# Peptides against a protein of PDB entry 6B4E: the designs that were tried, part 14

Target 1, 295 residues: chain A of PDB entry 6B4E
Amino acid sequence: TNFDKISKMFWHYKDKIAQIKQDIVLPIKKADVNVRNLLSRHKRKINPKFGQLTNSNQQLFKIQNELTQLINDTKGDSLAYHWILNFIAKAVVHQAETEVRVKPESALPLGKLTLYLLVQFPELQELFMARLVKKCPFVIGFTCEIDTEKGRQNMGWKRNNENKWEDNTSYDERMGGILSLFAIITRLQLPQEFITTTSHPFPIALSWHILARICNTPLNLITNTHFVILGSWWDAAAVQFLQAYGNQASKLLILIGEELTSRMAEKKYVGAARLRILLEAWQNNNMESFPEMSP

## One batch from the design tools (peptide; aimed at target 1 A205 R213)

Design b1_p12_4_s2 (made by RFdiffusion4, then SolubleMPNN; from b1_p12_4, 4 letters changed)
Fold by OpenDDE base, seed 1:
Structure b1_p12_4_s2 (fold): chain B 295 residues (1-295), chain A 12 residues (1-12)
Amino acid sequence: as target 1 above (295 residues)
Amino acid sequence: PLPPDASSYPPL
C-alpha cells in the first residue's frame, strides 16, 4: 500500500471541495435571478426523490427518469448544470448519513439510483467522490490520527452548533451508512443499457482497495470505526466480492475478520466483535446479502 | 502491517 498516494488523493478531493465552493456554489448566489429561481424549483423537486425510493425497481426507474429530466433541464447553463449535480452529490451522501445509517438495506436502491446518475452524467463522478472523501475518507482507505481537532475534521467528525463533537456512536453509524452506500455502488453491475458502452465508474476493485489499505494501516491508527465500517462493507458487498475475486477475496476477508480483529483484541472493540461474528457466520456457510429489489 | 496477501490492487 502506497500511503503517500492515498494522502495525495485525499488532499486532492479536499482541494476539490474548496474549488467547488469557489467556482460553483458561490457564483450561483450572484447569478441571474431566473437561474437562481430555476435551481430553487429544481432543488425542491429533487430533494424528496431520494426519500421516495423503496425496494421496488419500478419505483426506482420512475425516479431515475424524473431526475434525468430535471438534470437535463439545466444543461443549457454549464454553471447551473454543475450546481445541480453538486447538489445531488450532497443529497445522496446526506441520505446515506441519515437513512442508510438506520436502515442499511436502503443502500441498495440508493446505490442503484446513484450509479445510474454517475453513468448518465459523468460530471457527477468527481463531485460525488469529493463529497464522499470529505465526509467519509474510509471510502479511499485513508486514515489519520484523531487525537487532534484537525485530525478529527479530516476524518469527517462533525461539531454541533455549540462546537461539541458528535458522540462516537453517531460518528460510527454515519461512517457505516456512507461506506455501505459506496460498497453497494462498487458491487453493482452497470444497468443493461450501459454495460457495452461505458466502464464502471467505481468498480469492485475499489472495495479491494478499502480492505487492503485498512489491513496495511498502522495498528496505532486503527479504531472501533474501522471495524464498524468493515462490518458495514461486509453486509453490503462481501457476497459479490467473493464472486468477483474468489480465493483472493477469501484471503482478504480472513485478513480483516480474523487477523486484524485478533491483532486488536486487547482493545475489545464492539465493531471488531461484530466483524468476528460475520466471519464465523461465513465459515458456517451463513453469509448474508441484502435482499434483491422487487420488480 | 498484516500479511502481504493484502495488496493494494486486486489480482487479475
Scores: peptide ipSAE 0.026, ipTM 0.687, DockQ to the pose 0.150
OpenDDE base, seeds 2, 3, 4, 5: peptide ipSAE 0.021, 0.020, 0.021, 0.024; ipTM 0.669, 0.662, 0.680, 0.688

Design b1_p12_4_s3 (made by RFdiffusion4, then SolubleMPNN; from b1_p12_4 with P2L A7S S8T)
Fold by OpenDDE base, seed 2:
Structure b1_p12_4_s3 (fold): chain B 295 residues (1-295), chain A 12 residues (1-12)
Amino acid sequence: as target 1 above (295 residues)
Amino acid sequence: SLPSDASTYPPL
């Protein structure tokens, strides 16, 4: 693991967030009134769509088509198009922070929708990744110290209106929700219409990077959150990860489930205990995956 | 092929 490269990637996306604010979000406030009205209407139509997802593929396809039409309506104005994609990127991550947090299996329909949009609208990819890294640096295997205010901010900790940090449980659950979504995206196959013509924008290799980078993280930086997000990743992607990389995947699962948890045993992390349970279930041929969606 | 970032400590 090259930590310098990871740090460069982290800061690239932090800079991208600043760029998005300057080049997309702020300029649209001064745009033509007709454009602003269009975007306001589209925002109101788009926002509820993510909460309308179910375990139904039919419902998924309906929402995909509706969103595709709404996004296409903005393509005549480049700034409007990028603004609506940035809005979608934020909305998807917000859905992961709220719904996937409490119902991890909801990551599957949300991930399918997101992957479709990422392929259909390639400009969404950089906007979405920047938002993910800002909210949950674990998606690229980045970790820093959280003993400083800057360190906590870099790791995606939020402050409330009273300028108090969120509690550890809330942070852990939010990180788990976001990582579950990302893990699902990495393990999904492209829709059939894209398989032969398009490369996967966030392939299963990115799951490998997450696990490997966490395993190589200095132990003094490993927290309960690392184990929580590894458990969330496991539920979301472990089955498909094993299918993709076979014996090498098995070694990495053992490394996180047994070796990393053992090295941190003195901390008695609840997340580590859960990860050991997942490892034991796998060893007993009882590895579970999220249920497949209905037709 | 495995990703370039397949190196882990301990080794895989």
Scores: peptide ipSAE 0.029, ipTM 0.730, DockQ to the pose 0.149
OpenDDE base, seeds 1, 3, 4, 5: peptide ipSAE 0.027, 0.028, 0.026, 0.029; ipTM 0.696, 0.715, 0.700, 0.713

Design b1_p12_4_s4 (made by RFdiffusion4, then SolubleMPNN; from b1_p12_4 with S4A A7S)
Fold by OpenDDE base, seed 3:
Structure b1_p12_4_s4 (fold): chain B 295 residues (1-295), chain A 12 residues (1-12)
Amino acid sequence: as target 1 above (295 residues)
Amino acid sequence: SPPADASSYPPL
């Protein structure tokens, strides 16, 4: 693991967020009233659709078609198109922070929808990754100290209106929700219509990077959150990860589930205890995955 | 140790 490269990637996406604000978000606020009204109407139609997802593939396909049409309506204006995609990137991450946080299996329909949109609209990819890295740096295996204000901000900690940090449980659950979504995306197959024409934008190799980078992270930087997101990743992707990399996948699962948890045992992290339970379930031939969606 | 056989898998 080259931590300098990971840091450069992290700061690349931080700079991208600043660029998006300057080049997309702020210009639209000053755009023609008709463009702003159009985008406001589209925003109101798009936003509820992420909450309308169910375990039904039929409902997924309906929402995919509706979103595709709404996005295509903006392609005549490049700025409007990029604004809608940036809005979608933000909305998807918000859905992970809220719904996936409390119902992890909801990551599957959300991940399928997101992957479809990422392939159908390639310009969404960089916008989405920038938002993910800002909100949950764990998606690229980035970690820094959280004993400073800047460190906490870099790791995606929020403050309330009273300038108080969120509680540890809220942070852990939000990071788990976002990581669950990303893990699902990495392990999904491309939709059948794209499999022969397009490479996967965020392949299972990115899950390998998450695990490997966390295993190589200095132990003094490892927190309960690292174990929480590893547990969230496990529920979302461990089965498919084993299918993809076989014995090498098994070595990484043992490394995070046994070795990393053992090295941190003195901390008595609740997330580490859960990860050990997942390891033990696997050792007993009881590795579970999210249920497949209904027709 | 992390998987050493880096030739066929993503780097650590």
Scores: peptide ipSAE 0.023, ipTM 0.699, DockQ to the pose 0.198
OpenDDE base, seeds 1, 2, 4, 5: peptide ipSAE 0.021, 0.019, 0.022, 0.021; ipTM 0.696, 0.658, 0.674, 0.678; seed 5 fails the geometry check

Design b1_p12_5_s1 (made by RFdiffusion4, then SolubleMPNN; its pose is not in this set)
Fold by OpenDDE base, seed 1:
Structure b1_p12_5_s1 (fold): chain B 295 residues (1-295), chain A 12 residues (1-12)
Amino acid sequence: as target 1 above (295 residues)
Amino acid sequence: SSAFEEALKASE
């Protein structure tokens, strides 16, 4: 694992967030009133769509079509188009922080919708990844110390209006929710209409990177959160990961489930205990995946 | 290198 490369990637996306603010978000505030009104209307129509997802593929396809039309309506103005995509990127990640956090299986319909949009609108890819890395740097296997305020900020910790850090449980759950969404996206097949024409924008190999990079992370930087997000990843993608890489996947799952947890046993992390349970379930041929969506 | 590191290399 090249940690310098990972760090460069992390800061690339941090810079991208700053660039988005300067070149997309702020300029729209000074844009023509008609453009601002259009975007306000579209925002109000788009925002509830993510919460309207269910375990139904039929409902998913309906929402996909509605969002596609709403986004296409903005293509006549490049700035408006990029603004609406950035809004969608933020909204998807927010949905992961809130809904997926409490209902992990909701990552499946959200992930399917997101993957569709990422392929249909390629400009969404960089906007989405930048938002993911900012909110949950675990998606690229980045880790830094959290003993400083800057370190906590870099790892996606939030402060409230009173400048107080969120509690550990809230942080762990938010990171788990975001990572669940990303894991689902990496293990999903492209929609049928895109399989022969487009490469997967965030393929299963990115899950490999997450696991391998965490395994290579210095042990003094490993926290309970690492095990929580590994557990979230496991629930979301372990079955498909094994299908994709076979024996090599098995070795890596043993490394995170057995070796990494054993090396950190003295910390008695709750997340590590859960990961051990998942490992044991797998060893007993009881590995579970999220249920498939209904027609 | 540790057994863990060797296993990691073999898994990659």
Scores: peptide ipSAE 0.032, ipTM 0.737, DockQ to the pose 0.090
OpenDDE base, seeds 2, 3, 4, 5: peptide ipSAE 0.031, 0.032, 0.032, 0.031; ipTM 0.732, 0.738, 0.734, 0.739

Design b1_p12_5_s2 (made by RFdiffusion4, then SolubleMPNN; its pose is not in this set)
Fold by OpenDDE base, seed 3:
Structure b1_p12_5_s2 (fold): chain B 295 residues (1-295), chain A 12 residues (1-12)
Amino acid sequence: as target 1 above (295 residues)
Amino acid sequence: SSAFQKALEESQ
């Protein structure tokens, strides 16, 4: 694992967030009041769609079609189009921080919708990845110290209006929700209409990178959150990961589930205990995946 | 063009 490369990628996306603010968000904020009102109204049509997802493919396809139309309506103006896509990137991540956090299986319909949009609107890919890395650096296997305010900020910790950091449980659950969504996206097949013409934008190899990079992270930087997000990844993608890489996948699952948890046993991390339970379930041929969606 | 696009053009 080349940590210099990972650091460069992290800072690339941090710079991208600054660029998005400068080139997309601020220009619209400074635009004519009528333009802002129009875009705000359009945003209000889009935003509820993510909360209307269920475990139904029929409902998914309906929402896909509705969102496709709403996004296509903006293509005639590049700035409006990119502003709407940036909003969608933020809304999807927000849904992961809220709904997926409390109901992990909701990552499946959200992930299917997101993957569809990423393929249908390629300009969403960089906007979405930048937002993911900002909110949850674990999606690229980035880790830094959290003993400083800057370190915590880099790792996606939030402060309230009183400058108090969020509690550890809230942070862990948010990171788990975001990573569940990303894990689902990496393990999903492209929709049938795209499979022959388009490469997967965030393939299963990105899940490999997450696991491998965490395994190679200096132990003094490993926290409970690392185990929480590994558990979230496991629930979301372990079955499909084993199908993709076979014996090599098994070795990596053993490394995170047995070796990494054992090395950190003195810390008594709750997330590590859960990951150990998942490993044991797999060893007993009881590895579970999220329920499939209904027709 | 969509109704949105027309409205955007009129607002500029």
Scores: peptide ipSAE 0.200, ipTM 0.857, DockQ to the pose 0.012
OpenDDE base, seeds 1, 2, 4, 5: peptide ipSAE 0.184, 0.184, 0.197, 0.196; ipTM 0.851, 0.851, 0.856, 0.855

Design b1_p12_5_s3 (made by RFdiffusion4, then SolubleMPNN; its pose is not in this set)
Fold by OpenDDE base, seed 2:
Structure b1_p12_5_s3 (fold): chain B 295 residues (1-295), chain A 12 residues (1-12)
Amino acid sequence: as target 1 above (295 residues)
Amino acid sequence: SSAFEAALKASE
């Protein structure tokens, strides 16, 4: 693990967020009134779509088509197009922070929708990744100290209107929700219409990076959150990860489930205890995955 | 530990 490379990647996306604000978000406020009106209407139509997802593939395809049309309507203006994609990136991550947080299996339809959009509209990829890294740097295996205000901010901690930090449970759950979505995306196959013509934008190898980078993180930086998000990842992607990498995957799962938890045993992290339970379930041939969607 | 690091390298 090259931590310098990871840090550079982290700050690249932090810079990207600033660039998005300067080059997309702020300029649109001065755009033609017709463009602003179009975007306002589209935003109102797009927002509820993510919450309309169910375990139905038919419903998924319907929403995919609706969003595709709405996004295509903006392509006549490059700034409008990028603005709507940035809006979608933010909305998807927000859905992970709220819905996936409380219902992890909802990550599957959301992930399928997101992956479709990422392939259909390649410009969404950098916008989405930047938002993910800002909100949950665990998606690239980045960790820093949280003993400082800046450190907490870098790790995605939020403050309320009274400038009070969110509680540990809220932070853990939000990180788990976002990581679940990302994990699902990495383990999904491309839609049939793209599989022969396009490479996966966020392939299963990125899950490998998450696990390996966390394992190599200095132990003094490991927190309960690390184990929580590993548990979330496990529920979302462990089965498919094993299918992809076989024995090598097995070794890495043992490292996080057994070795990493053992090294941190003195901390008595609740997240670590849950990860141990997941490991034991796997050892007993009871590893579970999210149910597949209905036709 | 050295064993943990070795295992990580082997998993990659």
Scores: peptide ipSAE 0.033, ipTM 0.738, DockQ to the pose 0.095
OpenDDE base, seeds 1, 3, 4, 5: peptide ipSAE 0.032, 0.030, 0.032, 0.029; ipTM 0.738, 0.733, 0.741, 0.712; seed 5 fails the geometry check

Design b1_p12_5_s4 (made by RFdiffusion4, then SolubleMPNN; its pose is not in this set)
Fold by OpenDDE base, seed 2:
Structure b1_p12_5_s4 (fold): chain B 295 residues (1-295), chain A 12 residues (1-12)
Amino acid sequence: as target 1 above (295 residues)
Amino acid sequence: SEKFQEALKASE
């Protein structure tokens, strides 16, 4: 694990967020009122689609088609197109912070939709990843200290209007929701129509990086949140991860489930206790995954 | 541990 490279990647995406604001968001904010109104109406058509997902492939395909048409409507104007994609990136992450947070299995339809959009509209990839890293740097295995204001901010902690930090439980749950979505995306196969023509934009190898980088993180930086998001990842992707990497996957699961939890036992983290339960379930041949979607 | 070293090698 090269932590310098990880840090550089983290700051690359932080810079990307600033660039998006400067080159996409602000120009539209200053655009003609008719353009702003048009895009606002378009945004309002798009936003509800993410909440209309169910555990149904038929519903998924319907929404995919509707969103595809709506996004294609903007391609005549590059700035409008990128503005809409940036909105979509934000909306997807927001859905993970809210819906997936309370219903983790909803990550599956959301992940399928997101992966489809990422392949159909490649310009979404950098916008989406930048938003993910900003909100949940765990997606690239980045960790820093949270004893400073800047450290907390870098790790995605939020403050309310009174400048009060969110509580630990809220932070843990939000991170878990976002990580669940990302984990699902990494373990999904490309839609059949793209398999022979396109490479997976966020493949299962990125899940490997998350686990390995966390295992190599200095122990003094490991918090309850690390174990919470590992548990979220486990529920979302452990079965498929094992299928992809076999014995090597097993070693890494044991490393996070047994070795890392043992090293941090003195902290008595609740997230670590849950991860230990997941490990034990696997050892008893009771590893579970999210149910497959209906036709 | 050996497992941690393996993770070091496998991680980019």
Scores: peptide ipSAE 0.039, ipTM 0.652, DockQ to the pose 0.264
OpenDDE base, seeds 1, 3, 4, 5: peptide ipSAE 0.033, 0.022, 0.026, 0.028; ipTM 0.625, 0.602, 0.676, 0.609; seeds 4, 5 fail the geometry check

Design b1_p12_6 (made by RFdiffusion4)
Pose (drawn by RFdiffusion4):
Structure b1_p12_6 (pose): chain A 295 residues (1-295), chain P 12 residues (1-12)
Amino acid sequence: as target 1 above (295 residues)
Amino acid sequence: SLEEEVETLNEE
């Protein structure tokens, strides 16, 4: 892995976040009354819909249809359309760092919803990827030191209600939740409406990049967070990763489960212990996936 | 063929 290229990719998405603020978010303050009213009303109607998802496909379709109508209502104004898509991208990532953090299997319905929106509204793709990378750089394998305040900000750390950094557990759980959503998206087939006509925007090769780049990261930059997001990724995508790459995926899963954990053993990282358990469960022919969605 | 594809993915 050429980590200079990974850094260039990271800063490209950081620049995109700045461009979104300059060209989408700030100009909306100056939009006409009709646009402001529509966006104010629609953002209220959109916000709770992500938490109304369940394990049921019928409920997923209902929410997809409701959101498609609301988004289509904004298409008459390119700025309002891009603003509501940016709002949705932020809301989906927030849902991942809250609900998926507590209930990892909720990443499956949320991932199906997000993937559907990503192909129904393609302008969402760049907005969503930039938000993921800003909030969870591990999705592209970016890692930097967190000894400095700027390094902590680069890696997606947040502060609590007194300018102190959130505890390590809170950060690790958020990162797992966000990365779990992205991992589900990379291993999902497109919905039937698009599977016959469209290339998957974030395919399974992106999961290979995550694993390979963590395995190639200098060991002095590895933390418990790398093991936590690999465990979260495993739960969401290891079965389909093997279906895609076979013996090569097996070699990579062994590398992360046996070698990466062994080389960092002195640190006694909690996430490394869980990743070893996942490796042993697979070796005992008991690899799990999330239960498929109910009707 | 798959080994070549994996090698390309590792170089990326």

Design b1_p12_6_s1 (made by RFdiffusion4, then SolubleMPNN; from b1_p12_6, 6 letters changed)
Fold by OpenDDE base, seed 1:
Structure b1_p12_6_s1 (fold): chain B 295 residues (1-295), chain A 12 residues (1-12)
Amino acid sequence: as target 1 above (295 residues)
Amino acid sequence: SLEKEFEELLKS
């Protein structure tokens, strides 16, 4: 069934994370000191750049070029190259967990940068997706029970230094931030320099899969988080989703906004209430998207 | 299913 496929995909990426650790992260610790020093310097140069993003396309292009040069400097050593890409994958997701979490519209410049890098450096794609799925399984529409420790771990819940689970609000917000980034990526057009030569690595169809898979998820597994991330997705991509698929998109938006919320009404989820508000805004011809970036 | 419907849509 479709859910078996999703589960297999989920565990594929979990295995990929383990592989990355064994094949990339751990081996670099045994690399010669020159390679390690190179990567340390590059890490220090790369890290600040994500925080330097603004609503300016000009600034975006500057950062794109700088990162491109830094990454290209590592291509002479395959292990170093993959290590720096894995670092970038982690850094991007971390930025979503922190900055996008509190400022959702920041997903747009971050998403543009990420999409550029994903196309410019194709090896980043699997590394990035693996990190996304580990941190936020909702990006592939995966859901499992969270009444066990393993279930919570699989769904990306964190524990603090005292081995206490993070609070529900923190989890919801982190998931929303990550999902916002992914949603933005799926609805962005390829940069002009790639549009004729490359297929979109994470196209808008993946947004369809997220929504459809959540709609088909057993209701006993649906939580407030599902509605929170659907709301995050809505803000990030609903306008472009409607543009892409028209009436079919509309049907799916109604399914999540009306039908799914109605079926779960007894739970009185705050996230569901927000999603209903978004639906109503749309019905009143007031659907909003993130502001476009300046030149 | 919604997935099947989408697949059919993509074929059109």
Scores: peptide ipSAE 0.074, ipTM 0.804, DockQ to the pose 0.191
OpenDDE base, seeds 2, 3, 4, 5: peptide ipSAE 0.041, 0.044, 0.034, 0.030; ipTM 0.770, 0.779, 0.740, 0.722

Design b1_p12_6_s2 (made by RFdiffusion4, then SolubleMPNN; from b1_p12_6, 4 letters changed)
Fold by OpenDDE base, seed 2:
Structure b1_p12_6_s2 (fold): chain B 295 residues (1-295), chain A 12 residues (1-12)
Amino acid sequence: as target 1 above (295 residues)
Amino acid sequence: SLEEEFKKLLEE
């Protein structure tokens, strides 16, 4: 694992966030009033859609079509188009932080919707990835120390208005929610209409990167959160990961489930204990995935 | 080969 490369990637996306603010968010405030009004209306229509997802593919397709139409309405103005996509990127990640964190299986419909949008609107890909990395650097296997304020900030920790850090449980759950969404996206197949004409924007190989990079992370940087997000990943993608890479996948699952947990046993991390349970379930031929969506 | 690709992925 080349950690310098990972760091460069991390900072690339951090810079992208700043660039988005300067080139998309701020300029739109000075745009034509008609454009601003259009975007305000669309924002109000788009925002509820992510919470309207269910375990129904029919409902998913309905929302896909509605969002597609709303986004297409902005294509006449490049700035407006990019603004609405950035809004969507933020909204999707926010949904992962709030809903998926408490109901991990909700990542499946959200992931399907997101993947569809990423393919349908390629410009969303960089916007979405930048937001993901900012909020949850684990998605690219980036880790730094959190014993400094800057380190915590880089790892996506939030402060309240009183400059107090969020509690560990809240952070762990948020990271787990975001990682669940990303994991789902990586293991989903492209929709039927795209499978022969388009490459997957965030393929299963990115899950491999997450696991491998965490395994190679210096042990002094490993925290409970690492195990929490690995558990979240496991629930979301382990079955499909095994299907994709076979024996090589098995080796990597053993590395995170057995070796990494064992090396950190003295810490008695709750997340590690859960991951160990998942490993044991797999060893007993009881690995489960999220239920498939209904027609 | 697939094996080489897997190794590459692990090293990234």
Scores: peptide ipSAE 0.033, ipTM 0.709, DockQ to the pose 0.869
OpenDDE base, seeds 1, 3, 4, 5: peptide ipSAE 0.024, 0.022, 0.024, 0.023; ipTM 0.704, 0.695, 0.710, 0.693; seed 3 fails the geometry check

Design b1_p12_6_s3 (made by RFdiffusion4, then SolubleMPNN; from b1_p12_6, 5 letters changed)
Fold by OpenDDE base, seed 3:
Structure b1_p12_6_s3 (fold): chain B 295 residues (1-295), chain A 12 residues (1-12)
Amino acid sequence: as target 1 above (295 residues)
Amino acid sequence: SLEEEFQQLLSE
């Protein structure tokens, strides 16, 4: 694992966030009143759609079609189009932070919707990845020290209006929710209409990178959060990961579930204890996946 | 190290 390259990727996306603000968000504030009104109306229509997802594929397809129409309505204005996509990227990540964190299985319908949009609107891909890395650097296997304020900020920690850091549990749950969504996306097949014409934008190989990079991370940088997000990933994608990489996947699961947890046993991390439980369930042939969606 | 263990596993 080349951590210098990972750091370069991290800072690339941090720069991308700054670029998005400069080139998309700020210019719209000065745009024509008709454009701003259009985008405000579309924002109000789009935002509730993510909360309307259920375990129904029929409902998913309905929402996909509705969002597609709303996004297509903006294509006549490039700036408006990119603004709507950036809004969607932020909204999807926000949904992961709020709903998926408390109901991990909700990542499946959200992930299916997101993957569809990523393929249907390719310009969403860089916007979405930039937002993911900003909010949860674990998605690319990036880790830095959190002993400094800047380090905590880089790792996605939030402060409240009183400049107080969020509690550890809140941070862990948010990171777990975001990582669950990303893990689901990496293990989903492309929709039928795209499977023969398009490559997967965020393939299962990205899950491999997450696990491998965490395993190679210096132990002094490993925290409870690392184990929490590994557990979230496990619930979301472990079965499909084993199907994709076979014996090598098995070795990597043992490495995170047994070796990494053992090396950090003195810390008594709650996340590590949960990961051990998941490992034991797998060893007993009881590995579970999220329930499939209904027709 | 964990990195060494990882490399050993991949070399199998």
Scores: peptide ipSAE 0.035, ipTM 0.754, DockQ to the pose 0.089
OpenDDE base, seeds 1, 2, 4, 5: peptide ipSAE 0.033, 0.033, 0.027, 0.031; ipTM 0.721, 0.710, 0.707, 0.715

